Peptides against a protein of PDB entry 5HDT. Designs and how they scored, part 135

Target 1, 163 residues: chain A of PDB entry 5HDT
Amino acid sequence: MVVKTFMDMDQDSEEEKELYLNLALHLASDFFLKHPDKDVRLLVACCLADIFRIYAPEAPYTSPDKLKDIFMFITRQLKGLEDTKSPQFNRYFYLLENIAWVKSYNICFELEDSNEIFTQLYRTLFSVINNGHNQKVHMHMVDLMSSIICEGDTVSQELLDTV
Target 2, 163 residues: chain A of PDB entry 5HDT as posed
Amino acid sequence: MVVKTFMDMDQDSEEEKELYLNLALHLASDFFLKHPDKDVRLLVACCLADIFRIYAPEAPHTSPDKLKDIFMFITRQLKGLEDTKSPQFNRYFYLLENIAWVKSYNICFELEDSNEIFTQLYRTLFSVINNGHNQKVHMHMVDLMSSIICEGDTVSQELLDTV

## One batch from the design tools (peptide; made by RFdiffusion4, then SolubleMPNN)

Design b2_p26_3_s1 (from b2_p26_3, 17 letters changed)
Fold by OpenDDE base, seed 5:
Structure b2_p26_3_s1 (fold): chain B 163 residues (1-163), chain A 26 residues (1-26)
Amino acid sequence: as target 1 above (163 residues)
Amino acid sequence: SEWLKHFEEVRKKREEIKDKEKFFTK
């Protein structure tokens, strides 16, 4: 029910955002980010992506360290895109589509460790890209990477070397 | 900021869709 709620929600009223604020904060706790079940972690990532979508252009997570942890967590989940035949692939696709369309990672430009986050993202994406992915998946991956490059005023040499 | 403009456009589009949905469900 909670998962469905976040997925069905758009950028709703401030009252609705307030209603789910505490839940959003709890989803970013170590309990969920370090959950032993891989499928649970994927669901958590999807929920976090939806939270970023709902609260855009801001996020309910104010701590830079927490934001870094969240995006590093989401990045790790994207590794699941490699297996296109996985029963959970549709959820991985949902995650990719969401973060690409919302441009959620652009929030990271405010973080001191933004280059680290983007580097890990690019490395992850290039590691999972394969010919089994359809055009939509490739498009979302390209959109995600391109939007970060276009928005950034300066790109580190490390990030350029990753691309 | 380009991404800020994007968020504004996304929000606008979503509100339009939500308004239409509410209209048809009434």
Scores: peptide ipSAE 0.063, ipTM 0.597, DockQ to the pose 0.047
Fold by OpenDDE base, seed 2:
Structure b2_p26_3_s1 (fold): chain B 163 residues (1-163), chain A 26 residues (1-26)
Amino acid sequence: as target 1 above (163 residues)
Amino acid sequence: SEWLKHFEEVRKKREEIKDKEKFFTK
C-alpha cells in the first residue's frame, strides 16, 4: 500500500508531497528502521529511496541525526545485493538504481558526519560487488560511488583509504 | 551546486520515465 503510493507519486505534485509528509516521517521511525524482519527493512529502504526521489532536492527530514540514521540504514540494506539469486534481488536492484540515479546520498554533504556515511557506503558496495552482478548493477554501483567523489569538495583520508 | 542541478533535472525528467519504471528489475 505505502510502496505503491510512493512509487506512483511524482515530484511535481506539491500538494501530495505535503499530504504524505507525515507518512514519510513515520517511515523513518525506529519502528521501521529497526524492524526485525529483513524483508520489511528492505521494503522500508525502497520507500525511503522513493521519498528522497519525490522530495528532491530537499528532504522531509529536518533532523541531521535522522538523516544520518536513514542513510546508514539504507547502506546496511545494500548488503543484500551480494546474492544475485535471492528472491529479493530485484527489490535490491530497485533500491540501488534509485539511489544511484537520484543521487540521494548527495543530501548527506550537508551533514556533519557525511564522511562516515560515505565511508560505510563504499565499504558496503565494495563488499557486495561480485562477478555475478550484471553490467547494469556494476554501472549503478560505479555511478553511485563516482558521483559522491565528484561532488565532494574534500574527501577524508578515511574515505580515500576505503576506496 | 552540481548535485542541486541534478535534482532539478531529475524532477524534469521524471515524467518521461515514470511509465517505464518497474519496482522489480534485474
Scores: peptide ipSAE 0.118, ipTM 0.639, DockQ to the pose 0.069; fails the geometry check
Fold by OpenDDE base, seed 1:
Structure b2_p26_3_s1 (fold): chain B 163 residues (1-163), chain A 26 residues (1-26)
Amino acid sequence: as target 1 above (163 residues)
Amino acid sequence: SEWLKHFEEVRKKREEIKDKEKFFTK
């Protein structure tokens, strides 16, 4: 996995990582991922993105199924980027910027269903991109998609069809 | 919650870094 350096990302110390490991695991529970409140789910997604930032280039989640659930969950939240005038747009922007900068989706390369995850991500981004987005939003979207293509050994036909 | 408070601090740190790098991300 290729991520920014620890110094660039201001990641937490190993001591802090150990301290909050249980909290990180708890946040990825179905209780939070399937929370009925949309705003809560967005906050959860932002926290998950921060967890990946803190633990990068590693992840506290060892289960492939759990990692898939998390990134599918994060991908679903990115749909909120479509409304640039939303009061919650700042948090959606934060989520996008974070995952693009951290390259957190690159953790998915070890997953059997990585191509499915990336395809859903691309489809989501393509569906929400619009002229209301400023240059920084567009840049983060491009960075996010490009980093995955560049780091991947292969690209599925499904992903190619999506692009 | 305890985790929420922690992650708010993390977000704060990230925003500080982001502000410092604004010059390079025009």
Scores: peptide ipSAE 0.025, ipTM 0.566, DockQ to the pose 0.080
Fold by OpenDDE base, seed 4:
Structure b2_p26_3_s1 (fold): chain B 163 residues (1-163), chain A 26 residues (1-26)
Amino acid sequence: as target 1 above (163 residues)
Amino acid sequence: SEWLKHFEEVRKKREEIKDKEKFFTK
């Protein structure tokens, strides 16, 4: 129900954004980010991705540390893209498509730990990319990585070595 | 910033998609 709500929510609806603000904040709690069920974590990641889409260009999360935790969390979920035959693959695809299209990771440029976040993202994507992925998956992965490189004023040597 | 501009484009695209969906659901 919660997932469906965020997926269908219009980013132009200020009333709905206000209504679900508290829910958005709760989804970033340690309870959800460290949930023992990987399928639940995937759903949480999708919801978080939708939240960033809805609240763009801002985020309802005021803590830089919390934002870092969220994006590191989302990055970890992307590991599920490796198995193209997984029953949950379509949901992993949704996550990838969303973050690539919205460019939600660009919020991280305001964080002092942006290089760490981007480096981990790149390492994760390169670890899961394979020939079994269709053109759309490859496109989203490339778009996501390329946009971050192009938008960044400075990148760490570690990130450059990863690419 | 460039990414702020992108978010504006995202919102624009969303509106276009919504308009199309409304059209086809009539």
Scores: peptide ipSAE 0.056, ipTM 0.603, DockQ to the pose 0.063

Design b2_p26_3_s2 (from b2_p26_3, 18 letters changed)
Fold by OpenDDE base, seed 3:
Structure b2_p26_3_s2 (fold): chain B 163 residues (1-163), chain A 26 residues (1-26)
Amino acid sequence: as target 1 above (163 residues)
Amino acid sequence: DEWLELVKKRMEKLEKKKDELKFFTK
């Protein structure tokens, strides 16, 4: 499960969370997850990450299939970290920083396909890591991966082969 | 507080884009 952070003090009240529930659900719709515009998909991913931060340790998305789709979607967006000179890199960095800080992927331990999600995450991160990334980017990537390993009781052989 | 306003702004922009696309695809 997602761990508590100091950012919890700045979270919205329960009333405000309820107000934005419908919008949060809309962001997870196929319309946005499969949006043809790459920049829109990045914005969607950032918003989803923020939603997980606000609702931590819970999430407004209760469907296991939907949660899987969301995290597979976020994982695909992390591929954009490869180009450090992209005008959108700061948003990709924000996405990485947020997900690593909140430990958002840790809620996936409750999903049947958690191993698939974590494997794809690790493969994606290792594929985009390059010498152009500063130490902060590397730190967040390591924090994200290590948190999953530390919280998980077992690591699949496939994941071990990836690491 | 500042980041919260940014989140809300981004979500509102996305909602607007959603409505616009639905209108033009009908």
Scores: peptide ipSAE 0.033, ipTM 0.560, DockQ to the pose 0.028
Fold by OpenDDE base, seed 1:
Structure b2_p26_3_s2 (fold): chain B 163 residues (1-163), chain A 26 residues (1-26)
Amino acid sequence: as target 1 above (163 residues)
Amino acid sequence: DEWLELVKKRMEKLEKKKDELKFFTK
């Protein structure tokens, strides 16, 4: 059995990040973001959330426009949280839990259009929140929204009006 | 989609290694 040192582990992790970079980039392509199948788009969103979790606090995407597209895409998928009886609700919950815990949207603070992204996120969350959601769903939604408010240096008036 | 599932599995594996790395930095 080969003992992995700290340096070995670090090297392995970085090498794997590089290895999977192309896959991460491919997943964020228009082919997947604009896939006609709703279930595929949900799965894509979950994978993107996983990518952000893996690369946190960084992201493998360097293009601000691409990041905007990704988070706007993820936001659109969160609309599926509304139907708690959907067979796909577990994946929607996974998406919410992941992005809330990782604070994935905090990457957007560096984007010029961050306020637009956050505004759409808040509007979406408030539109889907209902009494059918259990305590954990509510908690994740609150955590997600609160984190953005707390970390934000400047929040648009439109976003403040939404809250 | 089998490709997407593969990506998820690989990312989860990478996450595990990353968590282990963080543990050793404590």
Scores: peptide ipSAE 0.035, ipTM 0.585, DockQ to the pose 0.092
Fold by OpenDDE base, seed 5:
Structure b2_p26_3_s2 (fold): chain B 163 residues (1-163), chain A 26 residues (1-26)
Amino acid sequence: as target 1 above (163 residues)
Amino acid sequence: DEWLELVKKRMEKLEKKKDELKFFTK
């Protein structure tokens, strides 16, 4: 798969990361996160996921509140996985595959509200998962959720109740 | 890297269209 091949490529150089830092910050602004167009928000989410991939293991966003907003935003976009026949489904799939492979949500372990983020993620995934999803989609969903459970230092009761 | 260039292009495209998109967010 082309996407998997892209994810196997080397990360951006430090110099190039700096060049596009401003763009990365702009993508995380309220302007984009609260954009009224659903397709724009999906594209923004994909770009944010790519940014996390490029800047791993660190994030270019220094504000814990901003990081929370970003991951809550990405989580909301994952609702689009429900309709497997949507013209945008492949982009939703890309978003899921990326964040699962990179383990992007693991950055949230350093956040005070990590349990809230993970809880919303689990609720969202369980709300959209259906028999129309192929094996790959199911696998990525399981990988994403399992990684968080297995690597988390603490797990709230609320999070456990969603599993 | 091809994927990196695609990401950069997407980011630049969004940045260049900020003013246009701002009108629709008001």
Scores: peptide ipSAE 0.089, ipTM 0.678, DockQ to the pose 0.030
Fold by OpenDDE base, seed 4:
Structure b2_p26_3_s2 (fold): chain B 163 residues (1-163), chain A 26 residues (1-26)
Amino acid sequence: as target 1 above (163 residues)
Amino acid sequence: DEWLELVKKRMEKLEKKKDELKFFTK
């Protein structure tokens, strides 16, 4: 079996994407987004990140409100990066790595509430950054934030104040 | 691909969780 790095992995075929479309939609339900178990929510976030990677540059979610909910949800999960000694840290790292590499948040530029989403993302990232994070974590955080800054046409003053 | 299998596995786990809750709420 050929071992591929995360960055070199190809996206699914159209047939495979269609196969899991229903599951992708289920993941965005309130049942999962508001699940009381923190570990479940983290897993959901990772799955959502993978879905965005698979379906890029489009998302299987057609509702702008749902997309906003998803990215606000993912943003909240990134708070788990603050504790580098957590047994779930590697999964939080995966989440960060994925969304940074895929530039998943770029879908939000099409949303009316993009500035709110990006502001919350930046505030969250800066709140969790600490000396325990290695260079790779910092790199992904920078990549994630810089991509949004570079591709954004309009940035709210609130977001600028956060940076 | 390896990552695809991981995604499928995780999604299946989530689906099972959903089904379990559905069972207990009957």
Scores: peptide ipSAE 0.092, ipTM 0.657, DockQ to the pose 0.028

Design b2_p26_3_s3 (from b2_p26_3, 14 letters changed)
Fold by OpenDDE base, seed 2:
Structure b2_p26_3_s3 (fold): chain B 163 residues (1-163), chain A 26 residues (1-26)
Amino acid sequence: as target 1 above (163 residues)
Amino acid sequence: SEWEKLYEEVQKKREEKKDELKFFTK
């Protein structure tokens, strides 16, 4: 229900942004980020990705620590891309497509721990990519990684070693 | 490997962007 609602929102509608602001904040709570159910976490990640799409280029989250937690959380969910035959794969694909198109991770450049976030993202993507993935998956992964490499002023040696 | 192909494509985009930047700074 929540996922479908966010998917249908117009990112240019300020009224919709205000209406769902409280929901966006609640979805970033520890209760959801640390939820024990894998499917619930995936849904939460998709909702968070939609929130970033709606509020782009900014986010309704002001705490740097909270933003870090969110992106580390989303990164962990991307591990689910590995199994292309999973019934949940299409939702994992949606997550990837969304964050790649929106360039959601670029907001992390404002964070002190950006290198850690980017390193974990790259490690995750390279760990899950396999021959079962089609060209669209490859394109989204490339777009996601390229946006970070091309727009970053400084890239840590650790990130370079990860690639 | 698949990750190698992915990396190469990322590097290609990086170089393309660098070339564009050089063009705009002339």
Scores: peptide ipSAE 0.035, ipTM 0.601, DockQ to the pose 0.037
Fold by OpenDDE base, seed 1:
Structure b2_p26_3_s3 (fold): chain B 163 residues (1-163), chain A 26 residues (1-26)
Amino acid sequence: as target 1 above (163 residues)
Amino acid sequence: SEWEKLYEEVQKKREEKKDELKFFTK
């Protein structure tokens, strides 16, 4: 239900953003980020991606540690893109499309651990991409990675080694 | 300079994957 609601919204008014702020914070809690159900975690990731879209270019999360946890969490969910035959593939695709279009990871440049986040993202994307994916998937992955490269000032050797 | 190098690598892999996809779909 939450996913459906956010998917149908492009951007909310300030009043609506305030209304959903509490929900956004709850979705970033350890309860959801560490939820034992894989499908629930995917839905949470999609909702978080939509939240970033709605609140762009800002985010309703003020804690840098929480932001790191969220993006590391989203990155882990992207592993599900590997199986193109999964019934949940369309939701994984939606997640990828959203974060690529919004350039959601760009907020991570404000974090001290940005290199770790980007490294894990690149490793994950290159580990899951395969011949079963259509060109749109490839384009979104490259767009996501390219956006980070274009806006960044420095790249660690570890990040370079992941490419 | 480091970013440019990384960008080139990303584009290289993009093209490689595109070629693989085209080959696979034949």
Scores: peptide ipSAE 0.030, ipTM 0.535, DockQ to the pose 0.022
Fold by OpenDDE base, seed 3:
Structure b2_p26_3_s3 (fold): chain B 163 residues (1-163), chain A 26 residues (1-26)
Amino acid sequence: as target 1 above (163 residues)
Amino acid sequence: SEWEKLYEEVQKKREEKKDELKFFTK
């Protein structure tokens, strides 16, 4: 129910920003980020992605450590893209599509550990891509990584070579 | 491999974007 609500949210809605601010903070808690159920973690990631979509280009989180935890968390969920036959694949796809379209990871450029976050993202995407993925998945992965590479002064060729 | 292809495409996009940025920042 909560997931469905977030999926219907429109970017730049001040009403929605205010309404879901508290929920956004709770979803970023260790309780949810470290939840033992992988399906719950996926849903949390999708909700967080939707929140970032609403607040873009800003974020409702002020703690750099919390932001890092969130994006490292989202990155870990993207591992689920590997199994294209999974019943939850459509939600993994939604997560990928959302963060690629919104360029959500670009918020991480404000973080000291941005290179670590981006490196982990690239490694994850490179590890999950396979012949079962259609063109759309491929395009979103490319768009996501390309946006980060092109817009970040801290993203060096050396960083890319380490992937 | 698939990851190699993806990496190459990302690099291509990077170069394209750099060229575009150079054009617009002149």
Scores: peptide ipSAE 0.048, ipTM 0.613, DockQ to the pose 0.039
Fold by OpenDDE base, seed 5:
Structure b2_p26_3_s3 (fold): chain B 163 residues (1-163), chain A 26 residues (1-26)
Amino acid sequence: as target 1 above (163 residues)
Amino acid sequence: SEWEKLYEEVQKKREEKKDELKFFTK
């Protein structure tokens, strides 16, 4: 996948990539992905999203299984978007905004279980969307889901049925 | 519902993308 030209200009420097490499690897560990504190998990998700932004269109993770775990993890965090009155809502919004802008999930097209990941994402987003969300939230959700549908060569019937 | 609105918007963008692709493949 090719990242939008304007996004290329906003990418972090190579020095920053080197700085965050070790952090990126450690954040993908079970210690953080399975952390018992939901606020910590949210922060981890935001950091992971930032890492994907920095390394786009690639990822510093070489294991397909690890990538799957990360995106399934991020998907689970998006459930926090449901409560618009939560003190942590702004961080959930940041997470959504980031992954929509970067098109982070599109890297999953290279994974064998991409359809599973996308299906869970769609189900999660449709589950949390409500009248309390403003136009920006709606826009980011639409952009995120549309990007996957439009840029994918093939979309499973299951995914289509989810939409 | 919000779900319906989201679905419609996604489908709209999908069709727009398809039209764009068809244009370039002619």
Scores: peptide ipSAE 0.024, ipTM 0.584, DockQ to the pose 0.041

Design b2_p26_3_s4 (from b2_p26_3, 16 letters changed)
Fold by OpenDDE base, seed 2:
Structure b2_p26_3_s4 (fold): chain B 163 residues (1-163), chain A 26 residues (1-26)
Amino acid sequence: as target 1 above (163 residues)
Amino acid sequence: SEWEKLYKEVMEKREKKKEEEKFFTK
């Protein structure tokens, strides 16, 4: 229900943003980020991605540490893209499509630990990409990676080493 | 397209890295 609700929300609706602010904060809690159920974590990641879409280009989270935790969490969920035949693949695809289109990770440039986040993202994407992925998946991965490269004036050597 | 070129470049770098890793592990 929560995922469907966020998917239907209007990005330009300030009223909706305020209505779901508390929910957004709760979804970023350790309880959800460290939830033992893989499917629950995926749903949480999709919800968080939708929240970033709604609040873009800003984030409803002010704590740098919390933002880092969220994006590291989302990055970990992207590992699920590896199995294209999984029943949950469509949700993983949605997650990828969303964060690529919104350019959600660009918020991380404001974080001191941005290089760590981007490094883990690139490592994850290259670890999961395979011949089973269609052109759409490839396109979204490229869009996601290129957005980070284009936004940053310089790319750290560590990030380049992960490519 | 420009994106296709970028993709190829990134993938080429990936493959190059893999080959280099093999070289250094021998």
Scores: peptide ipSAE 0.024, ipTM 0.571, DockQ to the pose 0.020
Fold by OpenDDE base, seed 1:
Structure b2_p26_3_s4 (fold): chain B 163 residues (1-163), chain A 26 residues (1-26)
Amino acid sequence: as target 1 above (163 residues)
Amino acid sequence: SEWEKLYKEVMEKREKKKEEEKFFTK
């Protein structure tokens, strides 16, 4: 007998979910994912994270390629966690906290290129972590990485070698 | 280093989950 533990998450009503569907699709467009302004990209990432929270454990995106692009995009934004003195650090923290709590990256297990996504995530997190980060940042990073390792049936040697 | 500490914590959580799964499978 396998006992499964579930997390309680706050989710919007179905009416709100439907309203956000169009927004979600627009936010995932190349226009926003490749936006030249770094602050805009961060805001887009935060909004995408909120969308994943609302639709968890499912995703409103049907295209595997689009999902890959989104998570690779979010991963790139996490590089901003490196500078704790940045005026945008609180938003980067919010992004990290959100995706860690929701276990947003676990949607990627359904993708063919999941190993690539997870590898890039781990490389990014280990590249930005430093002594300036407080315990909360460390905790969220650990929670995020452990969720992927623990919920995956198999972890590739490549991913293990990345950490 | 900070990453080493983080890595150890991740591995500990992984091991804990495996132990829990073994307990409930039995």
Scores: peptide ipSAE 0.058, ipTM 0.606, DockQ to the pose 0.043
Fold by OpenDDE base, seed 5:
Structure b2_p26_3_s4 (fold): chain B 163 residues (1-163), chain A 26 residues (1-26)
Amino acid sequence: as target 1 above (163 residues)
Amino acid sequence: SEWEKLYKEVMEKREKKKEEEKFFTK
């Protein structure tokens, strides 16, 4: 069961949906997902996260393959959380905070390759976590992973073993 | 380690939610 958060409730206006619709479609293109500049990719990921927040609990993407590509893309961007001294760390933090609060990855439960997506997410988060992260970062990472495990009635043992 | 800490917290939340769900389904 995907529950709507307080943040999601404030982001469900038709005006906002209309504003982001065209952007949502274009940001999911290979042009942006495979952009050579890592800072551009981070901005794209943040925008995608905002779009998921606005459209929660649904997504403005109808293609399962496209959704998979998007979440695999977002997962790859989370690697940037490793360096807490990076000038872009605050944007990586924003990305983490957003997807954790919205429970954005829970949309992936409808995908055939959900286990692959979640496995890569867990591996990524555990690979970047370090003592340089403050309590808020830890909290968001735990919340994100916990929400997936708790909501997934069909979470495989393999996924649990990955944690 | 940070990994162990996160693992414990995740599993604790999982267990709590399962217990709550069992309570409301009985």
Scores: peptide ipSAE 0.041, ipTM 0.589, DockQ to the pose 0.041
Fold by OpenDDE base, seed 4:
Structure b2_p26_3_s4 (fold): chain B 163 residues (1-163), chain A 26 residues (1-26)
Amino acid sequence: as target 1 above (163 residues)
Amino acid sequence: SEWEKLYKEVMEKREKKKEEEKFFTK
């Protein structure tokens, strides 16, 4: 069995998922989520996104509070999409592409604070979008937001007003 | 603005889905 890095991993078997569970939990620790280096935080976010991709449609985290922390953390990292000339832009793009493709945020519907999470996501995306972004970035942002709105049977007016 | 364009696209998709659901339930 070949040892894979998170960024190169596909959806794994159940046994492989179990092997990475401890690592997944470790990456969600305060040590990483509150790391002072922005590049480290970006890498953590990408790894977390990969974990969600691997475990989709389920979440490997059982704590609602932890899930909230993770998605609020990922949302904060998406602010890095603003500068298209950044050396790390490609990784920010990867993060966006991943979470849009997987529909990772849809796990948040099970959380009591889902509206808060989605609100912050929308505000962040609209704050970073600019004329420097190409059509692919726009497409992923639309896909991400529309998947959330369309899956909810009842979309709160508050969420819509935030956009 | 760019965000207005994105908002419109999202809302259009939402409306299309609602229409499809109404049609399907009939």
Scores: peptide ipSAE 0.046, ipTM 0.591, DockQ to the pose 0.034

